# Peptides against a protein of PDB entry 6UG1, part 91

Target 1, 304 residues: chain A of PDB entry 6UG1
Amino acid sequence: SNEERKRRKYFHMLYLVCLMVHGFIRNEWINSKRLSRKLSNLVPEKVFELLHPQKDEELPLRSTRKLLDGLKKCMELWQKHWKITKKYDNVGLYMRTWKEIEMSANNKRKFKTLKRSDFLRAVSKGHGDPDISVQGFVAMLRACNVNARLIMSCQPPDFTNMKIDTSLNGNNAYKDMVKYPIFWCEVWDKFSKKWITVDPVNLKTIEQVRLHSKLAPKGVACCERNMLRYVIAYDRKYGCRDVTRRYAQWMNSKVRKRRITKDDFGEKWFRKVITALHHRKRTKIDDYEDQYFFQRDESEGIPD
Target 2, 301 residues: chain A of PDB entry 6UG1 as posed
Amino acid sequence: SNEERKRRKYFHMLYLVCLMVHGFIRNEWINSKRLSRKLSNLVPEKVFELLHPQKDEELPLRSTRKLLDGLKKCMELWQKHWKITKKYDNEGLYMRTWKEIEMSANNKRKFKTLKRSDFLRAVSKGHGDPDISVQGFVAMLRACNVNARLIMSCQPPDFTNMKIDTSLNAYKDMVKYPIFWCEVWDKFSKKWITVDPVNLKTIEQVRLHSKLAPKGVACCERNMLRYVIAYDRKYGCRDVTRRYAQWMNSKVRKRRITKDDFGEKWFRKVITALHHRKRTKIDDYEDQYFFRRDESEGIPD

## One batch from the design tools (peptide; made by RFdiffusion4, then SolubleMPNN)

Design b2_p16_7_s4 (from b2_p16_7, 5 letters changed)
Fold by OpenDDE base, seed 4:
Structure b2_p16_7_s4 (fold): chain B 304 residues (1-304), chain A 16 residues (1-16)
Amino acid sequence: as target 1 above (304 residues)
Amino acid sequence: SLYEKMTEFIEKLKQA
């Protein structure tokens, strides 16, 4: 019905705000001074120097290579720190079906919310789910004065799915769900004027995204619970930015149709949500990023 | 706060 379409749209909007607020709060928690002091001790001086190379005026690429090498070593150090990777309870922050959401609303189970103190302890001990691990990795880089962003791929229910029963076949293996991450890291390369993508936990990869990312879900089974639609970046200064354009090959032709921003009302609303979560002034880094997104939009063209 | 309520809601969704 038209009513059910409206209900799903509004529920998607509410769910998206909740996810984005969750990302904001986790981003605040990883700025903990107590955690920062502990995590800085994991990074030896030689690796710290690689994270902060001098600018090579002759070949800026040499400085970028040092930074990449430092980030690789940080991933290795993080793997040594992290002792226990817990499985997600149920589906974690992966996308739920409409049926699963309805069933969850009826579940009166007492849930134990992860408190800030429990999170900080989990990161400090190296015990937690993959999301906590990624968030802790971002905290370690920030403890080393690296301009690292927490990236969150927000997975609200698909408001464009109008099926009554949206149950997934029970055989969707946990393996297919977790094949691609929901959280990752970006690091600002001041030499190339680009964001470097870092997945320290899932794919254990570092990439300089041009047109395609390894973190973009591929294949039907993987996309059922991980639909790339809202990739939100949270920086160390409490900036909040939509960086979906970096990771979406087909932003205009495919991704936009699955976003609330497909119409003018949704675009204006989503901009208000971003603005409410963006607690810093604009910087030249934002100008370089917006220029990159503009070039990516022009290169994709208008879908036929 | 609103943020705490929203966090609680998200953590409930994770465990459900």
Scores: peptide ipSAE 0.036, ipTM 0.746, DockQ to the pose 0.878
Fold by OpenDDE base, seed 2:
Structure b2_p16_7_s4 (fold): chain B 304 residues (1-304), chain A 16 residues (1-16)
Amino acid sequence: as target 1 above (304 residues)
Amino acid sequence: SLYEKMTEFIEKLKQA
């Protein structure tokens, strides 16, 4: 019905705000000064120097290569620190079906909230789920004065799915769900004027995204619980930015149709949500990023 | 109501 369509749209909007606020709160927690002091001790001086290379005036690419090598070594150090990767209790922050949401609404089970103190202890000990591990990795890079962003792929229920029963076939293995991450890292390369993508936990990869990312879900089974629609970046200065354009090859033709921003009302609403979570002034880094997004929109073209 | 279910869901999300 039209009523059910409206209900699912509004529920999607509410769920999206809750996810974006969760990302914001986790981004505040990883700015803990106590955690920063502990995590900086994991990075030896030689690796710190690679993270902060001098500008090579002859070949700026050499400076980028040093930064990339430093980030690789940081991933290796992080793997040594992290002792226990816990499985998600259910689907974590991956996408739920409409049926799962309806069933969960009827179940008065209290979820145990992870408190800030418990989070900081988990990161310090190296014990937690993959999301806590990624968030801790971003905290370690920030402790080394690296301009690292926490990235969150927000997975609200698909409001474009109007099926009454949206149950997944019970065989959607935990492995297919977690094949691609929900949280990852971006690092600012001051030499190339680009964001470097870092997945320290799931794919254990570093990439300089041009047209496509390895972190973008591929295949039907992976996309059932992980639809790339809302990739939100949280920086160390409490900036909040939509960076979906970086990771979406087909933003205009495919991704936009699955977003609340497909219409003017949704665009204006989503902009208000971003603005409410964006707690810093604009910088030249934002100008370079917006220029890159513009070039990506022009290169994709308008879908036929 | 849907609003109560949404509120309970928000409270559950706050607990997540």
Scores: peptide ipSAE 0.021, ipTM 0.688, DockQ to the pose 0.173
Fold by OpenDDE base, seed 3:
Structure b2_p16_7_s4 (fold): chain B 304 residues (1-304), chain A 16 residues (1-16)
Amino acid sequence: as target 1 above (304 residues)
Amino acid sequence: SLYEKMTEFIEKLKQA
């Protein structure tokens, strides 16, 4: 019905705000001074120097290569630190079906919310789910004075899916779900004036995204619980930016149709949400990023 | 705070 379509749209909007607020709070928690002091000790001086290369005036690419090597070594150090990777409780922050949402609304279960103190302990010990691990990795890079962003792929229920019964087949569902991450890292490369994508936990990859990312879900089974629609970046200064354009090959032709921003009302609303979560002044880094997004929009063109 | 309540709601959604 038209009423059910409206209900799903509004529920998607509410759910998206809650996810974006969760990302904001986790980004605040990883700025903990106590955690920073502990995590900086995981990074040897030689690795710290690679993270902070001098500018090579002859070939700036040499400086970028040092930074990339430093980030690779940080991923290796992080794997040694992380002792226990817990499975997600149910589907974690992956996308729920409408049926699962309706069934969960009836369950008055007592949920144990992860407190800030428990999170900081989990990161310090290296014990937690993959999201906590990625968030801890971002905290380690920030502890080394690296301009690292926490990236969150927000997975609100698909308001464009009007099917009632999306029974997901159970057995391979978890493996397909976790094939691609929900959280990852971006690192500012001051030499190339670009963001470097880092997935330290799931795919264990470092990318300089041009047209597509390996972190973008591929295949029907993976897209059932992980649909690339809202990739939000949280920086160390409490900036909040939509970076979906980086990871979406087909932003205009495919991704936009699945976003609340498909219409003017949704665009204005979503801009208000981003603005409410953005707690810093604009910088030259934002200008370079916006220029990159503009070039990506021009290169994609208008879908025929 | 509203932010804490929203986080609690999301953590509830993780476990549900």
Scores: peptide ipSAE 0.029, ipTM 0.720, DockQ to the pose 0.877
Fold by OpenDDE base, seed 5:
Structure b2_p16_7_s4 (fold): chain B 304 residues (1-304), chain A 16 residues (1-16)
Amino acid sequence: as target 1 above (304 residues)
Amino acid sequence: SLYEKMTEFIEKLKQA
């Protein structure tokens, strides 16, 4: 019905705001001074120097290569620190079906909320789910004065799915779900004027995204619980930016149709949500990023 | 706070 379509749209909007606020709160928690002091001790001086190379005036690419090598070594150090990777409880922050949401609404189970103190202890010990691990990795880079962003791929329920029963058929549902991350890192390269993508936990990859990312879900089974729609970046100064354009090869032709921003009302609403979570002044880094997104939109063209 | 309520809601969703 038209009413069910409206209900699913509004529930999607509410769910999306909750997810984006969660990302904001986790981004605040990883700025903990106590955690920063502990995590900085994991990074040797030689690796710190690679993270902060001098500008090579002859060939700026040499400085970028040092930064990339420093980030690779940080991933290796982080893997040594992380002792226990827990499975997600149920589906974690991956996408739920409408049926699962309805069933969960009827379930009066008491849930144990992860407190800030429990999170900080989990990161410090190296014990937790992959999301906590990625968030801790961003905290370690920030402890080394690296301009690292926490990236969150927000997975609200698909309001474009109007099926009554949305049950997923699949024996390997968990394996397909966790194939691609929900959280990752970006690091600002001041030499190339670009964001470097870092997945320290899932794919264990460093990427300089041009047209496509390895972190973008591929295949029907993986996309059932991980649809690339809302990739949100949280920086060390409490900036909040939509960076979906970086990771979406087909933003205009495919991704936009699955977003609340497909219409003018949704675009204006989503801009208000971003603005409410963006707690810093604009910088030249934002100008370079917006220029890159503009060039990507022009290069994709108009969808046929 | 609003943030605590939203966090609780999300953690409930993670476990449900």
Scores: peptide ipSAE 0.035, ipTM 0.747, DockQ to the pose 0.851

Design b2_p16_8_s1 (from b2_p16_8, 8 letters changed)
Fold by OpenDDE base, seed 5:
Structure b2_p16_8_s1 (fold): chain B 304 residues (1-304), chain A 16 residues (1-16)
Amino acid sequence: as target 1 above (304 residues)
Amino acid sequence: KLEDMLEFLKLYLESL
């Protein structure tokens, strides 16, 4: 019905706000001064120097290569720190079906929320789920004065799916779900004027995204619980930015159709949500990023 | 305002 379409749209909007606020809160928690002092001790001086290379005036690419090598070594150090990777409880922050949402509304399950103190202890010990691990990795880079962002791929229920039963029948459902991350890192390269993508936990990869990312979900089974729609970046200064354009090959043709921003009302609403979560002034880094997104929109074109 | 709702949701999610 038209009513059920409206209900699913509004529920998607509410769920998206809750996810984006969750990402904001986790970004505040990883700025803990107590955690920063502990995590800086994991990074030896030689690796710190690679994270902060001098500018090579002859070939700026040499400075970028040092930064990339420093980030690779940080990823290796993080794997040594992280002792226990817990499985997600149920589906974690991956996308729920409409049936799962309806069933959960009937079940007054007391969800145990992770307190800030428990999160900081989990990161400090190296014991937790993959999301806690990625968040801790961002905290370690920030402890080393690296301009690292927490990235969250927000997975609200698909309001474009109007099927009554959206049950997922699959024996490999968990493996397919966790094939691609929900959280990752971006690091600012001051030499190339670009963000470097770092997945320290899932794919264990570092990439300089041009047109395609390895972190973008591919295949039907992987996209059931992980649809790339809302990739939100949280920086060390409490900035909040939509960076979906970086990771979406087909933003205009495919991704936009599954976003609340497909219409003018949804675009204006989503801008208000971003603005409410953006607690810093604009910088030249934002100008370089917006220029890159503009060039990506022009190169994709408008779908026919 | 949406900002007030977001701050309320933030405080609520931090209290959980």
Scores: peptide ipSAE 0.027, ipTM 0.682, DockQ to the pose 0.124
Fold by OpenDDE base, seed 2:
Structure b2_p16_8_s1 (fold): chain B 304 residues (1-304), chain A 16 residues (1-16)
Amino acid sequence: as target 1 above (304 residues)
Amino acid sequence: KLEDMLEFLKLYLESL
């Protein structure tokens, strides 16, 4: 019905705010000074120097290469620190079906809250799910004074899916779900004036995204629980930015149709949510990023 | 229904 379409749209909006607030809270927790002091000790001086190369005036690309090598070594150090990767409880923060939401609303299950103290202990010991591991990796880079962002791919239920029964086939569902991450890292390259994408846990890759990312879900089975729609960046100064354009090859033709921002009401509403979570002043880094997004919009063109 | 979904979301958020 038209009423059910409205209900799903409003539920999607509420769920999206909830996910974005969760990302904000986790971004505050990883700024812990006590955690920072512990995690900085994981990074030896030689790796710290690679993370902070001098500007090569002859070939600025050499400075970017040193930073990339430092980030690679940080990923290796993080793998040595991380002892236990727990599976997600059920689907974690991956996308739920409408049926799963309706069934869960009827079941008053006691969910176990992860307290801030428990999170900090989990990261410090290297024991937790992949999301806690990525968040801890961002904390380690921040402890080394690297301008690292926490990235969250928010997975609210698909309000454009009007089917009641999306029975997901059971056996490979977990492997397909976790094939692509929900949380990752971005690092500012001050030499190239670009964000570097880092997935330390899932794909264990470093990428300089131009037109497409390896972290963008591909294939029907992977997209059932991980649909690239809302990629939100949380920086060390409590900035909040929509960075979906970086990871979406087809933002205008495909991704926009699945977002609340497909209409003017949704665009204005989503901009208010971003503004409420953005607790810093604009910087030259935001100008370079917006210029890159503009060039990506022009190069994609308007879908015919 | 909407209240139950809000309570579910609250409980789910509290579980995070």
Scores: peptide ipSAE 0.027, ipTM 0.683, DockQ to the pose 0.779
Fold by OpenDDE base, seed 3:
Structure b2_p16_8_s1 (fold): chain B 304 residues (1-304), chain A 16 residues (1-16)
Amino acid sequence: as target 1 above (304 residues)
Amino acid sequence: KLEDMLEFLKLYLESL
């Protein structure tokens, strides 16, 4: 019905705000001074020097290579620190079906909300789910004075899916779900004036995204619980930015149709949500990023 | 109820 379409749209909007606020809160928690002091001790001086290379005036690419090498070594150090990767409780922050939402509304499940103290202990011990692990990795890089962002791929229910039953049956459902991350890291490269993408936990990869990312879900089974629609960046100064354009190859042709921002009302609303979560002044880094997004929109073109 | 939250969200979003 038209009513059910409206209900799903509004529920998607509410769920998206809750996810974006969750990302904001986790970004505050990883700025903990107590955690920072503990995590800085995981990084040897030689690795710290690679994270902070001198500017090579002859070939700035040499400085970028040192930074990439430092980030690779930080991923290896993080794997040694992280002792226990827990499975997600149910589907974690992956996308729920409409049926799962309706069934969960009837169940007074005691959601064991992870407290800030429990999170900080989990990161410090190296015991937690993959999301806690990625968030801890961002905290370690920030402890080393690296300009690292927490990235969250927000997975609200698909308001464009009007099917009543979307039962996801299959023995590999969890494996397909966790094939691509929900959280990852970006690091500012001051030499190339670009964000470097880092997945320290899931794919264990570092990339400089040009047209497509390895972190973008591919295949029907993986996209059932992980649709690239809302990739939100949280920086160390409480900036909040939509960075979906970086990871979406087909933003205009495919991704926009699955976003609340497909219409002017949804675009204005989503801009208000981003503005409410953005607690810093604009910087030259934001100018370089917006220029990159503009060039990506021009290069994609309008879908024929 | 979920319906009350959806109606509240609707009214709030229509006021924006």
Scores: peptide ipSAE 0.021, ipTM 0.634, DockQ to the pose 0.063
Fold by OpenDDE base, seed 1:
Structure b2_p16_8_s1 (fold): chain B 304 residues (1-304), chain A 16 residues (1-16)
Amino acid sequence: as target 1 above (304 residues)
Amino acid sequence: KLEDMLEFLKLYLESL
């Protein structure tokens, strides 16, 4: 019905706000001075120097290569620190079906939330789920004065799915779900004027995204619980930015149709949510990023 | 306002 379409749209909007606020809160927690002091001790001086290379005036690419090598070594150090990777309880922050949401509403399930103290302890010990691990990695880079931001792929229920039964069939549902991350890191390269993508936990990869990312979900089974629609970046200064354009190959043709921003009402609403979570002034880094997004929109063109 | 709701949701999610 038209009423069920409206209900699913509004529930998607509410759920998206809750996810985006969760990302904001986790971004505040990883700015903990106590955590920063502990995590800085994991990074030896030689690795710190690689994270902060001098500008090579002859070939700026040499400075980028040093930064990439420093980030690789930080990823290796993080793997040594992280002792226990817990499985997600149920689906974690991956996308729920409409049926799962309705069943959860009926069962009055008390969700155990992770308190700030428990999070800081988990990161310090190296014990937690993959999301806590990624968030801790961002905290370690920030402890080393790296301009690292937390990236969250927000997975609200698909309001464009009007099926009554949205049950997912499959024995490998968990493996397919966790094949691609929900959280990752981006690091600002001051030499190339670009964000470097870092997945320290799931794919254990570092990439300079041009047109495609390895972190973008591919295949039907993986996309059932991980649809790339809302990739939100949280920086160390409480900036909040939509960076979906970086990771979406087909933003205009495919991704936009699955976003609340497909219509003017949804676009205006989503801009208000981003603005409410964006607590810093604009910088030249934002200008370089917006120029890159513009070039990506022009290069994709208008879908036929 | 949406900002007040987001702040409320922030505080609520931190209290959980």
Scores: peptide ipSAE 0.026, ipTM 0.685, DockQ to the pose 0.125

Design b2_p16_8_s2 (from b2_p16_8, 11 letters changed)
Fold by OpenDDE base, seed 3:
Structure b2_p16_8_s2 (fold): chain B 304 residues (1-304), chain A 16 residues (1-16)
Amino acid sequence: as target 1 above (304 residues)
Amino acid sequence: KLKDMLDFLEKYLSSL
């Protein structure tokens, strides 16, 4: 019905705000001074120097290569630190079906909320789910004075899906779900004036995204619980930015149709949510990023 | 109800 379509749209909006606020809270927690002091000790001086290369005046690309090598070594150090990767409770922050939402509303399940103290202990010990691990990796890079962002792919239920949810086939569903991350890292490269994408936990990859990312979900089974629609970046100064354009190959043709921002009302509303979560002044880094997004929009064109 | 909650959240977020 038209009423059910409206209900799903509004529930999607509420769920999206809750996810974006969760990302903001986790971004505050990883700024903990106590955690920073512990995690900086995981990074040897030689690796710290690679993270902070001198500017090569002849070839700035040499400085970027040192930074990339430093980030690779940080991923290896992080794997040594992380002792226990817990499975997600149910689907974690992956996308729920409408049927699962309706069934969960009837169950007064005591959600065991992870407290800030428990999170800091989990990161410090290297014991937690993949999301806690990625968040801890961002904290380690920030402890080394690297301009690292926490990235969150927000997975609200698909308000454009009006089909009756078929039961997802059980055994492969978890493997397909976790094939691509929900959380990852971006690192500012001051030499190339670009963000470097880092997935330290899931795909264990570093990339300089041009037209497509390896972190973008591919295939029907993976997209059932992970649709790239709202990729939100949280920086060390409590900046909040929509970076979906980086990871979306087909932003205009495909992704926009699945976002609340497909209409002017949704665009204005979503801009208010971003503005409320953005607690810093604009910088030259934001100018370079917006220029890159503009060039990506021009290069994609308008879908036929 | 749910629209009112979203309007409330929008107002709350605008007050931050």
Scores: peptide ipSAE 0.025, ipTM 0.692, DockQ to the pose 0.072
Fold by OpenDDE base, seed 1:
Structure b2_p16_8_s2 (fold): chain B 304 residues (1-304), chain A 16 residues (1-16)
Amino acid sequence: as target 1 above (304 residues)
Amino acid sequence: KLKDMLDFLEKYLSSL
């Protein structure tokens, strides 16, 4: 019905806000001074120097290469620190079906909320789910004075799916779900004026994204619980930015149709949510990023 | 109801 379509749209909006607030809160927690002091001790001086290379005036690319090598070594150090990777409870922050939401509304489930103290302990010990691990990695880079962002791929239920039964069949549903991350890192390269993508936990990869990322879900089974729609960046200064354009190859033709921002009402509403979560002044880094997004929109063109 | 909850959340987020 038209009423059920409206209900799913508004529930998607509510769920998206809750996810974006969760990302904001986790981004605040990883700024903990106590955690920073512990995690800085994991990074040797030689690796710190690679994270902060001098500008090579002859070949600026050499400075970017040093930064990339430093980030690779930080990923290796992080793997040594992380002792226990827990499975997600059920689907974690991956996308739920409408049936799962309805069944969860009928069941008075006690949600176990992870407290800030428990999170900081988990990161410090190296014991937790992959999301806690990624968040801890961002905290380690920030402890080394790296301009690292926490990235969250927000997975609200698909309001464009009007099926009554949305049950997912499949014995490999968990493997397909966790094939691509929900959380990752971006690091500012001051030499190339670009964000470097870092997945320290799932794919263990570093990318200089041009047109596509390895972190973008591919294939039907992987996209059932992980649809690239709302990739939100949280920086160390409590900036909040939509960076979906970086990771979406087909933003205009495919991704936009699955976003609340497909209409003017949804665009205006989503801008208000971003503005409410953005607690810093604009910087030249934001100008370079917006220029890159503009060039990506022009290069994709208008869908036929 | 649900619109009012969204409006409440928008206001709450603006107060953070």
Scores: peptide ipSAE 0.026, ipTM 0.697, DockQ to the pose 0.083
Fold by OpenDDE base, seed 2:
Structure b2_p16_8_s2 (fold): chain B 304 residues (1-304), chain A 16 residues (1-16)
Amino acid sequence: as target 1 above (304 residues)
Amino acid sequence: KLKDMLDFLEKYLSSL
């Protein structure tokens, strides 16, 4: 019905705000000064120097290569620190079906809240789910004065899906679900004036995204619980930015149709949510990023 | 229904 369509749209909007607020809170927790002091000790001086290379005036690419090597070594150090990767208790922050939401609304299950103290202990011990591990990795890079931001792929229920959800088959569903991350890292390269994408936990990859990312979900089974729609970046200065354009090859033709921002009302609303979560002034880094997004929109063109 | 979904969401969010 038209009423059910409206209900799903509004529930999607509320769910999206809540996911974005969760990302903001986790981004605040990883700025802990106590955690920073502990995590900086994991990074040897030689690796710190690679993270902060001098500018090579002859070939700026050499400085970027040193930074990339430093980030690779940080991923290796992080794997040594991280002792226990827990499975998600259910689907974690991956996308739920409308049926799962309706069934869960009837169940008075007490969810276990992870307190800030428990999170900081989990990161410090190297025990937790993949999301806690990624968040801890961002905290380690920030402890080394790297301009690292937390990336969250927000997975609200698909308000464009009006079908009655068929039950997803259980066991294969977990492997397909976790094939791609929902949290990762970006690092600012001051030499190339670009964000470097880092997945320290899932794919264990570093990339300089041009047209497509390895972190973008591919295939029907992977997209059931992980739809690339709202990739939100949280920086060390409490900036909040929509960076979906980086990871979406087909932003205009495919991704936009699945976003609340497909209409002017949704665009204006989503901009208000971003603005409410954005607690810093604009910087020259934001100008370079917006220029890159503009060039990506022009290069994709308008879908026919 | 919507209230129960909101209550679920609030509980779910409180679990995060």
Scores: peptide ipSAE 0.027, ipTM 0.698, DockQ to the pose 0.732
Fold by OpenDDE base, seed 5:
Structure b2_p16_8_s2 (fold): chain B 304 residues (1-304), chain A 16 residues (1-16)
Amino acid sequence: as target 1 above (304 residues)
Amino acid sequence: KLKDMLDFLEKYLSSL
C-alpha cells in the first residue's frame, strides 16, 4: 500500500539518523585523551616519522609514498595489538530485513549497552568486534597526530524493498555479510591533496580511490546486508561529511535510487541531518574534497 | 505496529 511505503520511508529515515548519531558518539569516544596516551606508545619513532614526512619539493609523490609506508606499518602494528576479534552479535550494524525488524519489535529483548568505559577498555586490551577494532585504529592514528577520519557505511533497512517477506535464504549469510566492512579509516594526504582509504581489519588494504574502491560491496549475496548508500566521515574536529561519492562508482545511475536523497524532500532533510552533526568550520581540505566529488559526478555523466 | 518498531529501534540503538 501507499501507507506501507510511507511507513518504510519514515522508519528508514529514523534508523539512518540513529546510525549517524551512533557514528558521531563513537567518533567522540575515540578522541579520549587517556586512550590516545596508551595507543601512541604502540607506534615507534621510525613509524611516526614516516607518518609525518617532510615535503619533497622536487617530487611530492615521494612524501606520499613515505606516508603510505607509515600507514602500512601502523596496520601491521595494529594487528599485533589486536588479540581477540569477536564475531558480531546477530548482524551487528549490517542491514536488517523488514521481517527481522517486525519480529524484533515484538520481542522484549534486553540489549546490553556498551558503555564508554567498556569500549575504551576493549580497545586498550585489543579485544572486540571488527568495528571496535577499526575505531581503535583511527584512535591510534589520531594519537600520532594524523588527520584520520572514522568512516561508517550506514545500513538502514531498504525502503525501496516493498516485499512483505524479506527473509534471506542461505547458509553462508554471515560470511557474505562480513566480506566487506561497515567501518574503515580515511587519512588526509597533504601532499597529493586527497583522502587515502585504509581498511586495517577486514580486507587489510590501503587504497587511493580514483573511480572504484575495493571496499564497495560486490555481488547479490554481499549486498543483501551491506548496500553502499550512506558513507559518512567523522573527523577529529567533529566534522561530519557524506563521502558516498568516493566509494560509489555508479552514484547517479544506481546508488541515488536507493537513498532518501532521490527526491528534493529527502535531499533537504538529509542536508539538515549532516549540518546538525557537523561541528566545525569549513577548511581547504573540504574544498579539495568537494572539487574531487564534482569531477567524479561530471565523469559519471547522466544515467541512461 | 509503527510504535513497537520505534520502541525496538530506541532500545536497539541504546545498546550500541
Scores: peptide ipSAE 0.028, ipTM 0.699, DockQ to the pose 0.746

